# Ledger of designs, part 81: peptides against a protein of PDB entry 4X86

Target 1, 56 residues: chain A of PDB entry 4X86
Amino acid sequence: EGPQLLLSEAVSRAAKAAGARPLTSPESLSRDLEAPEVQESYRQQLRSDIQKRLQE

## One batch from the design tools (peptide; made by RFdiffusion4, then SolubleMPNN)

Design b2_p30_6_s3 (from b2_p30_6, 15 letters changed)
Fold by OpenDDE base, seed 1:
Structure b2_p30_6_s3 (fold): chain B 56 residues (1-56), chain A 30 residues (1-30)
Amino acid sequence: as target 1 above (56 residues)
Amino acid sequence: MVVSKEYFFSEIVPLALEENRQILDQLFQQ
């Protein structure tokens, strides 16, 4: 479809592909993946990846 | 496969980023 705007959604897709499940609760993992500072770092990386391709 | 939270950040997050980049490569393919 398209690139995931949220880290939690990107991880969900990758985890499914790898067949990976969390040892702890899925909710605990999601809380960490959706933390503002973590999501902001992901957003910056995604922005950088897009900008790189716009400039090529 | 059941894995730790640390495994998710060290192995699954990078995989997620790679998948995003592959998708972007396809979207920007001319």
Scores: peptide ipSAE 0.745, ipTM 0.927, DockQ to the pose 0.850
Fold by OpenDDE base, seed 2:
Formats: C-alpha cells, structure tokens, sequence
Structure b2_p30_6_s3 (fold): chain B 56 residues (1-56), chain A 30 residues (1-30)
C-alpha cells in the first residue's frame, strides 16, 4: 500500500509487521495515537518527507 | 510479542515512519 495519512494506521501496519501487540487495551493505545497534537506532528513529518522527495 | 505503550512510541512509531519513507522512495524511484 501507499503511505498512511493517519499515525494510527501507520502504527497498525508497523505493529503487524513486527508482530507487536499492546499490553494494555487497544483502545487506550488508539486514544493516544489519535490525539490531535500527536496526529499533527505526524502529518508535519509526512509532509516534510514528501517535500524532500519532490525536490530531489 | 506483547509490549507496553511506551514501547509502541519508542520503537513502533519510528518503524512506522521508516516504512512510510521506504514507500515514498519506491514511489519516486521512476
């Protein structure tokens, strides 16, 4: 697939690849990953990564 | 493998970012 626009989806993919499961409830982890400030930081990083490749 | 929430943020999140970058590299290689 392509790059994930949501951190929670990117983490889900990476966790599956690593075979990692959360010790606590999945809902608790999702709440933290979907926090607005966390998602915004992720979006900014993704944007930066795309911009870097567009100018190469 | 069962891991803590802290492990997710310290190890899995960076892995997720690296996977995104690898995908982007593949998309821009042509």
Amino acid sequence: as target 1 above (56 residues)
Amino acid sequence: MVVSKEYFFSEIVPLALEENRQILDQLFQQ
Scores: peptide ipSAE 0.745, ipTM 0.927, DockQ to the pose 0.874
Fold by OpenDDE base, seed 4:
Structure b2_p30_6_s3 (fold): chain B 56 residues (1-56), chain A 30 residues (1-30)
Amino acid sequence: as target 1 above (56 residues)
Amino acid sequence: MVVSKEYFFSEIVPLALEENRQILDQLFQQ
């Protein structure tokens, strides 16, 4: 289904696959996953992963 | 299963990254 551009969406997919649900509210978890610094780190990692494969 | 936010960051986030990389591997196999 393609790589997810947002960490929150990637985590949502992985959580579904693992059957994991948050102990706290989903909104609280989403707030942490969508924090700008967290999302930016994810974006950089995703970009790195793509670049690695483009150069292989 | 019900898990803590700590579990999400320590276990589910890495899993999400691995899934992304697997998808990328599949895309670049063609």
Scores: peptide ipSAE 0.745, ipTM 0.927, DockQ to the pose 0.887
Fold by OpenDDE base, seed 5:
Structure b2_p30_6_s3 (fold): chain B 56 residues (1-56), chain A 30 residues (1-30)
Amino acid sequence: as target 1 above (56 residues)
Amino acid sequence: MVVSKEYFFSEIVPLALEENRQILDQLFQQ
């Protein structure tokens, strides 16, 4: 597929690939991954990664 | 494999970012 625009979705894919499951609860983890400041940091990183490749 | 939330942020999040970059590399390979 393509790059995930949401951190929670990216983590979900990576966790599945690694066979990792959260000790506490999926809901608790999702809440942390979907926090606005966390998602914004992810978006900025994704944007940076794309811009880097556009300049190459 | 059951892991802590700390493990998710220290290991799985970086892995997720790497996967995104691999996808981007494939998209920009031409």
Scores: peptide ipSAE 0.745, ipTM 0.927, DockQ to the pose 0.855

Design b2_p30_6_s4 (from b2_p30_6, 16 letters changed)
Fold by OpenDDE base, seed 3:
Structure b2_p30_6_s4 (fold): chain B 56 residues (1-56), chain A 30 residues (1-30)
Amino acid sequence: as target 1 above (56 residues)
Amino acid sequence: MVVSKETFWEEIVPRALEENRQILDQLFQQ
């Protein structure tokens, strides 16, 4: 597995590993995780994580 | 386990971020 570029995919992987399932609609959770502002925040964090390692 | 949306944000999302960072660590250790 490689790093996930989408928060929704990262969360999906982590949830599967933990055996966690949403109490409410999985579509509702997905919608929240895929919201543009949320994804952008994730992308910025991911970029920062990568840049940090490139600078080491 | 079945967890609330709140628990997802408090427990699963941070785990997802950490797992991603671990993967990055693996990539940069090669």
Scores: peptide ipSAE 0.724, ipTM 0.917, DockQ to the pose 0.874
Fold by OpenDDE base, seed 2:
Structure b2_p30_6_s4 (fold): chain B 56 residues (1-56), chain A 30 residues (1-30)
Amino acid sequence: as target 1 above (56 residues)
Amino acid sequence: MVVSKETFWEEIVPRALEENRQILDQLFQQ
């Protein structure tokens, strides 16, 4: 599968690979990961990473 | 492994970002 466009999905994949589960309710974590400002920062980083590689 | 929210941000989130970059590296290797 390709790079994840959503931070929440990227984290979900990494958590599964690490065998990590949240101590408290997953809803609180999901709310933080899906916050608009957090997702936007993630999107910008992803875009930058792609652009860097397109220029090489 | 049971992990706190803080540990998710310190350990899992950075891993998620690195995994995406590794995938991109593989895509642009070909």
Scores: peptide ipSAE 0.724, ipTM 0.917, DockQ to the pose 0.847
Fold by OpenDDE base, seed 1:
Structure b2_p30_6_s4 (fold): chain B 56 residues (1-56), chain A 30 residues (1-30)
Amino acid sequence: as target 1 above (56 residues)
Amino acid sequence: MVVSKETFWEEIVPRALEENRQILDQLFQQ
């Protein structure tokens, strides 16, 4: 399926695989996962991971 | 399984990150 470019999508996939669902405030969870600062940190990590593998 | 938001950050988010890295390993292998 390929790597997920969005944290929210990555978490959604992992949650589905684990069969995990939010107890309360699924909207709050989504809001946190989609926060610009959180997504940017995720993007930077993903970029770093890719660059590391390109160097090998 | 129903879990709290805190549990999502402690258990599901790290799993999501690991899964992405595993996918990258597969894509860049050889």
Scores: peptide ipSAE 0.724, ipTM 0.917, DockQ to the pose 0.816
Fold by OpenDDE base, seed 5:
Formats: structure tokens, C-alpha cells, sequence
Structure b2_p30_6_s4 (fold): chain B 56 residues (1-56), chain A 30 residues (1-30)
């Protein structure tokens, strides 16, 4: 499927695979996963992971 | 399985990151 560009989508996939659902505040969880600072950190990590593999 | 928000951050988020890295590993193995 390819790596997910959004943390929220990556988490959604992982949650689906694990059969996990939030007990309460699913909207709160989504809001946190989609927060700009969180998404930016995720993007930087993803970029770093790709760059690491390009160097190998 | 129903889990807390805390569990999502402790268990599901790290899994999501690991899955992405596994996908990248597969891509660069080809």
C-alpha cells in the first residue's frame, strides 16, 4: 500500500490491523493526531526514514 | 478491542510508525 503520508492515516491502518478502537473521545484522538505540530514531527520522521534508506 | 486514548499513543502509534518503516524496508529491498 505504501507508507502513509499522514499520521492519522498510519494510525488508522495500524488500529484496523490490531482491531483497536478508542474507548472514548475518538474525535479528540483524531484532533491530536491531526495537530499541525504532531503531523510535522511525523513528516520529519518519515523523511528521515526515507533518507536513511537512500543512504544505505 | 476497545482501548483508551493513552493506549493508542503507547501501543498503536508506535505500531503505525513501525509499519511504515517495514513498508520502506520492503521498497528498498527490491
Amino acid sequence: as target 1 above (56 residues)
Amino acid sequence: MVVSKETFWEEIVPRALEENRQILDQLFQQ
Scores: peptide ipSAE 0.723, ipTM 0.917, DockQ to the pose 0.838

Design b2_p30_7_s1
Fold by OpenDDE base, seed 1:
Structure b2_p30_7_s1 (fold): chain B 56 residues (1-56), chain A 30 residues (1-30)
Amino acid sequence: as target 1 above (56 residues)
Amino acid sequence: SAAARAAQREQELQELEELVKRLQQLQQEK
């Protein structure tokens, strides 16, 4: 799965888990998530989180 | 397990928090 698919899925699941309702439109959120810096940051965080999980 | 599901939810919330912080930082830099 590409960064955009992984990120969109993670955001959706996290929002559901938090019981959050977005104040902005889904289109506005998607536009923000498409920023290359955001996608790369998430990929790096995911890698770090997986490594930490494996260490536990 | 229930413990594994709870840990997964906590991780997802942390990922969302990090994303929000990064978005805020990028918006402030504009």
Scores: peptide ipSAE 0.070, ipTM 0.525, DockQ to the pose 0.029
Fold by OpenDDE base, seed 4:
Structure b2_p30_7_s1 (fold): chain B 56 residues (1-56), chain A 30 residues (1-30)
Amino acid sequence: as target 1 above (56 residues)
Amino acid sequence: SAAARAAQREQELQELEELVKRLQQLQQEK
């Protein structure tokens, strides 16, 4: 478990919720999701979203 | 509120969807 797994899981859920399928294979997508810059962006976004939730 | 939480969940999922789209775009640019 780690940021890669959490991000990949969140992305998968988002895609399903939107009724969309990634253009790339799950393996290729997972590889890109593991990129540090992508993970950092997600982490920042997640933190922001959590902060918003806490204020609601 | 419950309504606010639901709205926030939807926003989070939409933002994650946009991240996916951006990743796909980056892949295409390679």
Scores: peptide ipSAE 0.063, ipTM 0.519, DockQ to the pose 0.027
Fold by OpenDDE base, seed 3:
Structure b2_p30_7_s1 (fold): chain B 56 residues (1-56), chain A 30 residues (1-30)
Amino acid sequence: as target 1 above (56 residues)
Amino acid sequence: SAAARAAQREQELQELEELVKRLQQLQQEK
């Protein structure tokens, strides 16, 4: 499982936690998540989040 | 722990916010 799967899962969890519903279709969202720039941004955020958890 | 679960939820929301900001930036560059 690559960054795409991890990001899609994170977005789904975040949306649920906020009680939010996507304004766009799942297909459109998936396409946006595949953008290289978005994927890299998520990778950086994930690394930061993991580091924070390890420091707890 | 309850504290760990709360922290996880907050991080997930932050990830969503970052994604939205990045998408908006990409739209402006087009």
Scores: peptide ipSAE 0.073, ipTM 0.541, DockQ to the pose 0.027
Fold by OpenDDE base, seed 2:
Structure b2_p30_7_s1 (fold): chain B 56 residues (1-56), chain A 30 residues (1-30)
Amino acid sequence: as target 1 above (56 residues)
Amino acid sequence: SAAARAAQREQELQELEELVKRLQQLQQEK
């Protein structure tokens, strides 16, 4: 279990919650999610989202 | 109920916080 797996799971969960399906193939999505810059961006966005929600 | 909605939102935030912590831990282990 690594960051890419956690991110993949989070993306899947978010897509389900939004009632959306990925337009890209699972393989292409996995490749993109494995990029370290993408993983870091996700972490930062998640932290930001938590902060915003705490202020609501 | 309002209490149920508040509790659900708090749970969602806690799950997200745990995810962030796990990501940070895994990044440190690499």
Scores: peptide ipSAE 0.056, ipTM 0.531, DockQ to the pose 0.067

Design b2_p30_7_s3
Fold by OpenDDE base, seed 2:
Structure b2_p30_7_s3 (fold): chain B 56 residues (1-56), chain A 30 residues (1-30)
Amino acid sequence: as target 1 above (56 residues)
Amino acid sequence: SAAERQEQRERELQELQELQKRLQQAEQER
């Protein structure tokens, strides 16, 4: 399992891999992605996914 | 061994459960 990344980092990597540019500025996008509620939901999902993989 | 791998997975699951508890506490403090 890879290290737990911030959602902003994950989205940035996904955007680069897809060759996509967001319609908003990177700074604004990062700010939204770093919102505590959004980041916590992502961390919970990531943790759940890791737990599922460990149970396989 | 398979038993050692299973034990390691169980430890990792317990650590993740503890992390979950800590994250929930941090959410409650907000």
Scores: peptide ipSAE 0.048, ipTM 0.596, DockQ to the pose 0.034
Fold by OpenDDE base, seed 4:
Structure b2_p30_7_s3 (fold): chain B 56 residues (1-56), chain A 30 residues (1-30)
Amino acid sequence: as target 1 above (56 residues)
Amino acid sequence: SAAERQEQRERELQELQELQKRLQQAEQER
């Protein structure tokens, strides 16, 4: 399986790694994080960060 | 169209996957 690029997946992984639990249900959190406008912003940030690191 | 927007999103995700692979390679070389 390819890399997971969704913000919802990134947040889920970060939460697990930190031992953090969201106050909302996982389903509600995923729904909010998978909204098109939110996901697009994350995609743009991810692309920008990757490009910056490749240029360092 | 909706189909064109979906195709665009898929292309963008593929590009990000490729960039992520390149990032991992660069990090290994550091």
Scores: peptide ipSAE 0.039, ipTM 0.545, DockQ to the pose 0.678
Fold by OpenDDE base, seed 5:
Structure b2_p30_7_s3 (fold): chain B 56 residues (1-56), chain A 30 residues (1-30)
Amino acid sequence: as target 1 above (56 residues)
Amino acid sequence: SAAERQEQRERELQELQELQKRLQQAEQER
């Protein structure tokens, strides 16, 4: 799965877990999440979060 | 055992590294 799918899935899961609906359409959201800077930030955050969990 | 837990953590770190590599490859394919 590509970075975009992973990020989109993460956002979707987070929204569902929070009981919230996305304010934008899934298509518009996906487009916004395609921005390279957003994807890179997510990748870095994911790395950090996983590393923290592995240290627990 | 403590050794088994350490081995498991090392495997998980390796899996994370593989995931990062796959993400980088997917970014290059776009």
Scores: peptide ipSAE 0.047, ipTM 0.567, DockQ to the pose 0.036
Fold by OpenDDE base, seed 1:
Structure b2_p30_7_s3 (fold): chain B 56 residues (1-56), chain A 30 residues (1-30)
Amino acid sequence: as target 1 above (56 residues)
Amino acid sequence: SAAERQEQRERELQELQELQKRLQQAEQER
């Protein structure tokens, strides 16, 4: 399996790939992304995205 | 305040969702 990414790292990669800049500082963003509700939402969306890719 | 922290978390959730959509679009355009 590929390298495991923390949620904050995944978001940072997504932001870079999309050419987007966070509304908050990277440090504040990373801290906020550690919140359980944010992490759970990301997990759910990631799972949904993977499922969609499997259907392609 | 607690209300300000909650509002900030909600903003981050919305931003995350937007970034995911943008990433998906960028991947489809490749």
Scores: peptide ipSAE 0.021, ipTM 0.439, DockQ to the pose 0.047

Design b2_p30_8_s1 (from b2_p30_8, 19 letters changed)
Fold by OpenDDE base, seed 5:
Structure b2_p30_8_s1 (fold): chain B 56 residues (1-56), chain A 30 residues (1-30)
Amino acid sequence: as target 1 above (56 residues)
Amino acid sequence: SVLAALAEAVDARARAIVDAYVAAGLLERE
């Protein structure tokens, strides 16, 4: 599907693609990844990554 | 384009996070 702007969804998709599973539970992992400070960090890093790619 | 850059950035960043979580013992590879 399209780009995952939610960290939890992005990691879930990438983990599945990499054959990786949480050692706890998908729900527990999602809860941690849904923390606003963690999501915000992801968003800021993503913005920086996009800017770098656009400079190429 | 911005859309292409976004898609690539999401894939790369998410993959890096997965790798870090595997290294940290939060994820395991099958």
Scores: peptide ipSAE 0.685, ipTM 0.914, DockQ to the pose 0.666
Fold by OpenDDE base, seed 2:
Structure b2_p30_8_s1 (fold): chain B 56 residues (1-56), chain A 30 residues (1-30)
Amino acid sequence: as target 1 above (56 residues)
Amino acid sequence: SVLAALAEAVDARARAIVDAYVAAGLLERE
């Protein structure tokens, strides 16, 4: 419930909603998405996306 | 609305990532 600020959780929810599942395992996918640099990139992109939407 | 913008941004970004991962062969659609 509510917008997910964690990349791993956001992707997990979106994948389920789209009927998509990992070819490996959910745990393996989560491990990759929980990398700090990947999470930070997501946060920065999200911030940019929000700013764009607010200016439209 | 900031909260609405956040929610939409999360949905759009997460969906884009899913699509990219499907294209890359990391996810498959049922």
Scores: peptide ipSAE 0.687, ipTM 0.915, DockQ to the pose 0.659
Fold by OpenDDE base, seed 4:
Structure b2_p30_8_s1 (fold): chain B 56 residues (1-56), chain A 30 residues (1-30)
Amino acid sequence: as target 1 above (56 residues)
Amino acid sequence: SVLAALAEAVDARARAIVDAYVAAGLLERE
């Protein structure tokens, strides 16, 4: 429900929608995606993506 | 709108990451 600003949750939802599952575990994947630097990169990329879409 | 742009951006970015993880062998498609 609603856009996910957390990378781990966004990827989890997108994976399910795409019929994809982790080869290890959902928890292991989420742990990797919860790294602060990875989350920050996601946030910065989103900001850029939003700006591009608004210019379309 | 900003809300629509945000929703679409989240969806597209997350999907791109999923595709990359599948390509890297971290996710498996059914």
Scores: peptide ipSAE 0.685, ipTM 0.914, DockQ to the pose 0.651
Fold by OpenDDE base, seed 3:
Structure b2_p30_8_s1 (fold): chain B 56 residues (1-56), chain A 30 residues (1-30)
Amino acid sequence: as target 1 above (56 residues)
Amino acid sequence: SVLAALAEAVDARARAIVDAYVAAGLLERE
Protein backbone atom coordinates (compact mmCIF):
# COMPACT_ATOMS: atom_id res chain seq x y z
CA GLU B 1 0.00 0.00 0.00
CA GLY B 2 1.16 3.53 -0.77
CA PRO B 3 1.85 6.21 1.82
CA GLN B 4 -1.28 7.80 3.25
CA LEU B 5 -1.81 11.53 3.19
CA LEU B 6 -4.94 11.09 5.31
CA LEU B 7 -4.06 11.10 9.00
CA SER B 8 -6.86 8.72 9.94
CA GLU B 9 -5.67 6.11 7.44
CA ALA B 10 -1.99 6.56 8.28
CA VAL B 11 -2.62 6.06 11.99
CA SER B 12 -4.96 3.13 11.38
CA ARG B 13 -2.29 1.33 9.36
CA ALA B 14 0.48 2.18 11.82
CA ALA B 15 -1.61 1.02 14.78
CA LYS B 16 -2.30 -2.34 13.15
CA ALA B 17 1.38 -2.76 12.29
CA ALA B 18 2.33 -1.97 15.88
CA GLY B 19 -0.26 -4.32 17.35
CA ALA B 20 -2.18 -1.46 18.91
CA ARG B 21 -5.97 -1.16 19.08
CA PRO B 22 -8.43 1.48 20.26
CA LEU B 23 -9.83 1.19 23.76
CA THR B 24 -13.08 2.63 22.46
CA SER B 25 -13.63 1.72 18.80
CA PRO B 26 -11.87 2.08 15.46
CA GLU B 27 -14.68 4.35 14.31
CA SER B 28 -14.33 6.65 17.29
CA LEU B 29 -10.60 6.96 16.75
CA SER B 30 -11.07 7.68 13.06
CA ARG B 31 -13.62 10.40 13.78
CA ASP B 32 -11.19 12.19 16.06
CA LEU B 33 -8.40 11.96 13.49
CA GLU B 34 -10.64 13.26 10.72
CA ALA B 35 -11.08 16.65 12.38
CA PRO B 36 -9.96 19.28 9.84
CA GLU B 37 -7.57 21.07 12.19
CA VAL B 38 -5.94 17.78 13.20
CA GLN B 39 -5.56 16.69 9.59
CA GLU B 40 -4.06 20.07 8.64
CA SER B 41 -1.53 19.86 11.46
CA TYR B 42 -0.51 16.43 10.20
CA ARG B 43 -0.08 17.75 6.66
CA GLN B 44 2.12 20.63 7.80
CA GLN B 45 4.29 18.39 9.95
CA LEU B 46 4.59 15.85 7.15
CA ARG B 47 5.74 18.54 4.71
CA SER B 48 8.46 19.61 7.12
CA ASP B 49 9.49 15.99 7.70
CA ILE B 50 9.84 15.37 3.97
CA GLN B 51 12.07 18.42 3.53
CA LYS B 52 14.33 17.28 6.34
CA ARG B 53 14.66 13.80 4.87
CA LEU B 54 15.51 15.18 1.43
CA GLN B 55 18.36 17.15 2.98
CA GLU B 56 19.96 14.10 4.60
CA SER A 1 14.03 10.15 -3.76
CA VAL A 2 10.99 12.29 -3.06
CA LEU A 3 8.67 9.28 -2.99
CA ALA A 4 10.95 7.43 -0.59
CA ALA A 5 11.15 10.50 1.63
CA LEU A 6 7.36 10.76 1.65
CA ALA A 7 6.89 7.09 2.51
CA GLU A 8 9.40 7.23 5.33
CA ALA A 9 7.98 10.48 6.67
CA VAL A 10 4.43 9.10 6.72
CA ASP A 11 5.55 5.94 8.49
CA ALA A 12 7.56 7.78 11.12
CA ARG A 13 4.91 10.42 11.81
CA ALA A 14 2.10 7.89 12.04
CA ARG A 15 4.12 5.69 14.38
CA ALA A 16 4.89 8.66 16.62
CA ILE A 17 1.18 9.42 16.86
CA VAL A 18 0.40 5.80 17.72
CA ASP A 19 3.01 5.89 20.48
CA ALA A 20 1.53 9.10 21.84
CA TYR A 21 -1.97 7.61 21.84
CA VAL A 22 -0.72 4.50 23.64
CA ALA A 23 0.94 6.73 26.23
CA ALA A 24 -2.31 8.68 26.62
CA GLY A 25 -4.34 5.50 27.16
CA LEU A 26 -6.31 5.84 23.93
CA LEU A 27 -4.69 2.80 22.33
CA GLU A 28 -3.50 -0.43 23.90
CA ARG A 29 -0.86 -2.81 22.61
CA GLU A 30 -1.89 -6.43 22.16
Scores: peptide ipSAE 0.685, ipTM 0.914, DockQ to the pose 0.653

Design b2_p30_8_s3 (from b2_p30_8, 17 letters changed)
Fold by OpenDDE base, seed 5:
Structure b2_p30_8_s3 (fold): chain B 56 residues (1-56), chain A 30 residues (1-30)
Amino acid sequence: as target 1 above (56 residues)
Amino acid sequence: SVLAELAALVDAYARAIVDALIAAGRMERA
């Protein structure tokens, strides 16, 4: 599957791949990860990393 | 490709978050 631009979905996929699971409910964790400020930070981090690689 | 590279970045970042969540006691490894 392609890149997951939503942090909540990316983490969900990564957790499954790593054999990890929330100690709370998946919905509770997703709610935290879906907070606008958290999602924005994620987007900015990706953008920053892409820019760094483009400058190589 | 750019898409593949982006996918790798996403996966790496997400995995780091998972590890941090485990360290923080919000997730556990089965």
Scores: peptide ipSAE 0.639, ipTM 0.909, DockQ to the pose 0.725
Fold by OpenDDE base, seed 1:
Structure b2_p30_8_s3 (fold): chain B 56 residues (1-56), chain A 30 residues (1-30)
Amino acid sequence: as target 1 above (56 residues)
Amino acid sequence: SVLAELAALVDAYARAIVDALIAAGRMERA
């Protein structure tokens, strides 16, 4: 499986791999992870790290 | 490859977030 650019999908995959599951409402957790500001922060971090690696 | 490196980065971030969610009581490890 390729890189998950959506935070919600990345966390979902990682949680399953780690045997972790939501204790709160799964829908509520998904909404939190899909919030625009959260997703944008995640995207910016990935972009920044990619830029760093390209410059190495 | 670039995609492989990106995948590893994403995986690392996601795993850290899962741990944080467990610490916050939003997730549990089975």
Scores: peptide ipSAE 0.638, ipTM 0.909, DockQ to the pose 0.784
Fold by OpenDDE base, seed 3:
Structure b2_p30_8_s3 (fold): chain B 56 residues (1-56), chain A 30 residues (1-30)
Amino acid sequence: as target 1 above (56 residues)
Amino acid sequence: SVLAELAALVDAYARAIVDALIAAGRMERA
């Protein structure tokens, strides 16, 4: 499938794999996860983790 | 591969978020 660089897509895929679903609409949850500050935090987390692995 | 490792990292992180959303009442197990 490949890595999802968007948090909203990553969570959607993980939820499906885990058999979980939003109690509200999927679109509502996606909007929350697509907020710029939330996405940026996700990007920073991935960047940090990648850098740590490159140092191994 | 590097991409496979990144994909696994993303999946683990996303799964933790799913669990947190369930705990917060935003998601449920189907």
Scores: peptide ipSAE 0.637, ipTM 0.909, DockQ to the pose 0.782
Fold by OpenDDE base, seed 2:
Structure b2_p30_8_s3 (fold): chain B 56 residues (1-56), chain A 30 residues (1-30)
Amino acid sequence: as target 1 above (56 residues)
Amino acid sequence: SVLAELAALVDAYARAIVDALIAAGRMERA
C-alpha cells in the first residue's frame, strides 16, 4: 500500500492492523500525532534508519 | 523493491508506536 510519510497515517494503519483503537476520538489522537515536533521526530527517525541500512 | 523495504520499516516503526501508546494508556486493544 506504500509507505506512509505522515506519522498519524502510519499509526492509524498500524493500529487497525493490530486491532487497537484510541481511548478518545480518532481525530483527537491524529491531532496529537500531527503536531509539528512529533512529525519532525518521526521523519528524522525514518531518515536515520534508512541511512543506517544503506551503510550496511 | 526499495519502496517495499521502506514500507516495511515504516510499518515496524508505527507498530512499535502503537504498542507504546497502549502501554501509556492512550490506546487499547479491541
Scores: peptide ipSAE 0.638, ipTM 0.908, DockQ to the pose 0.717

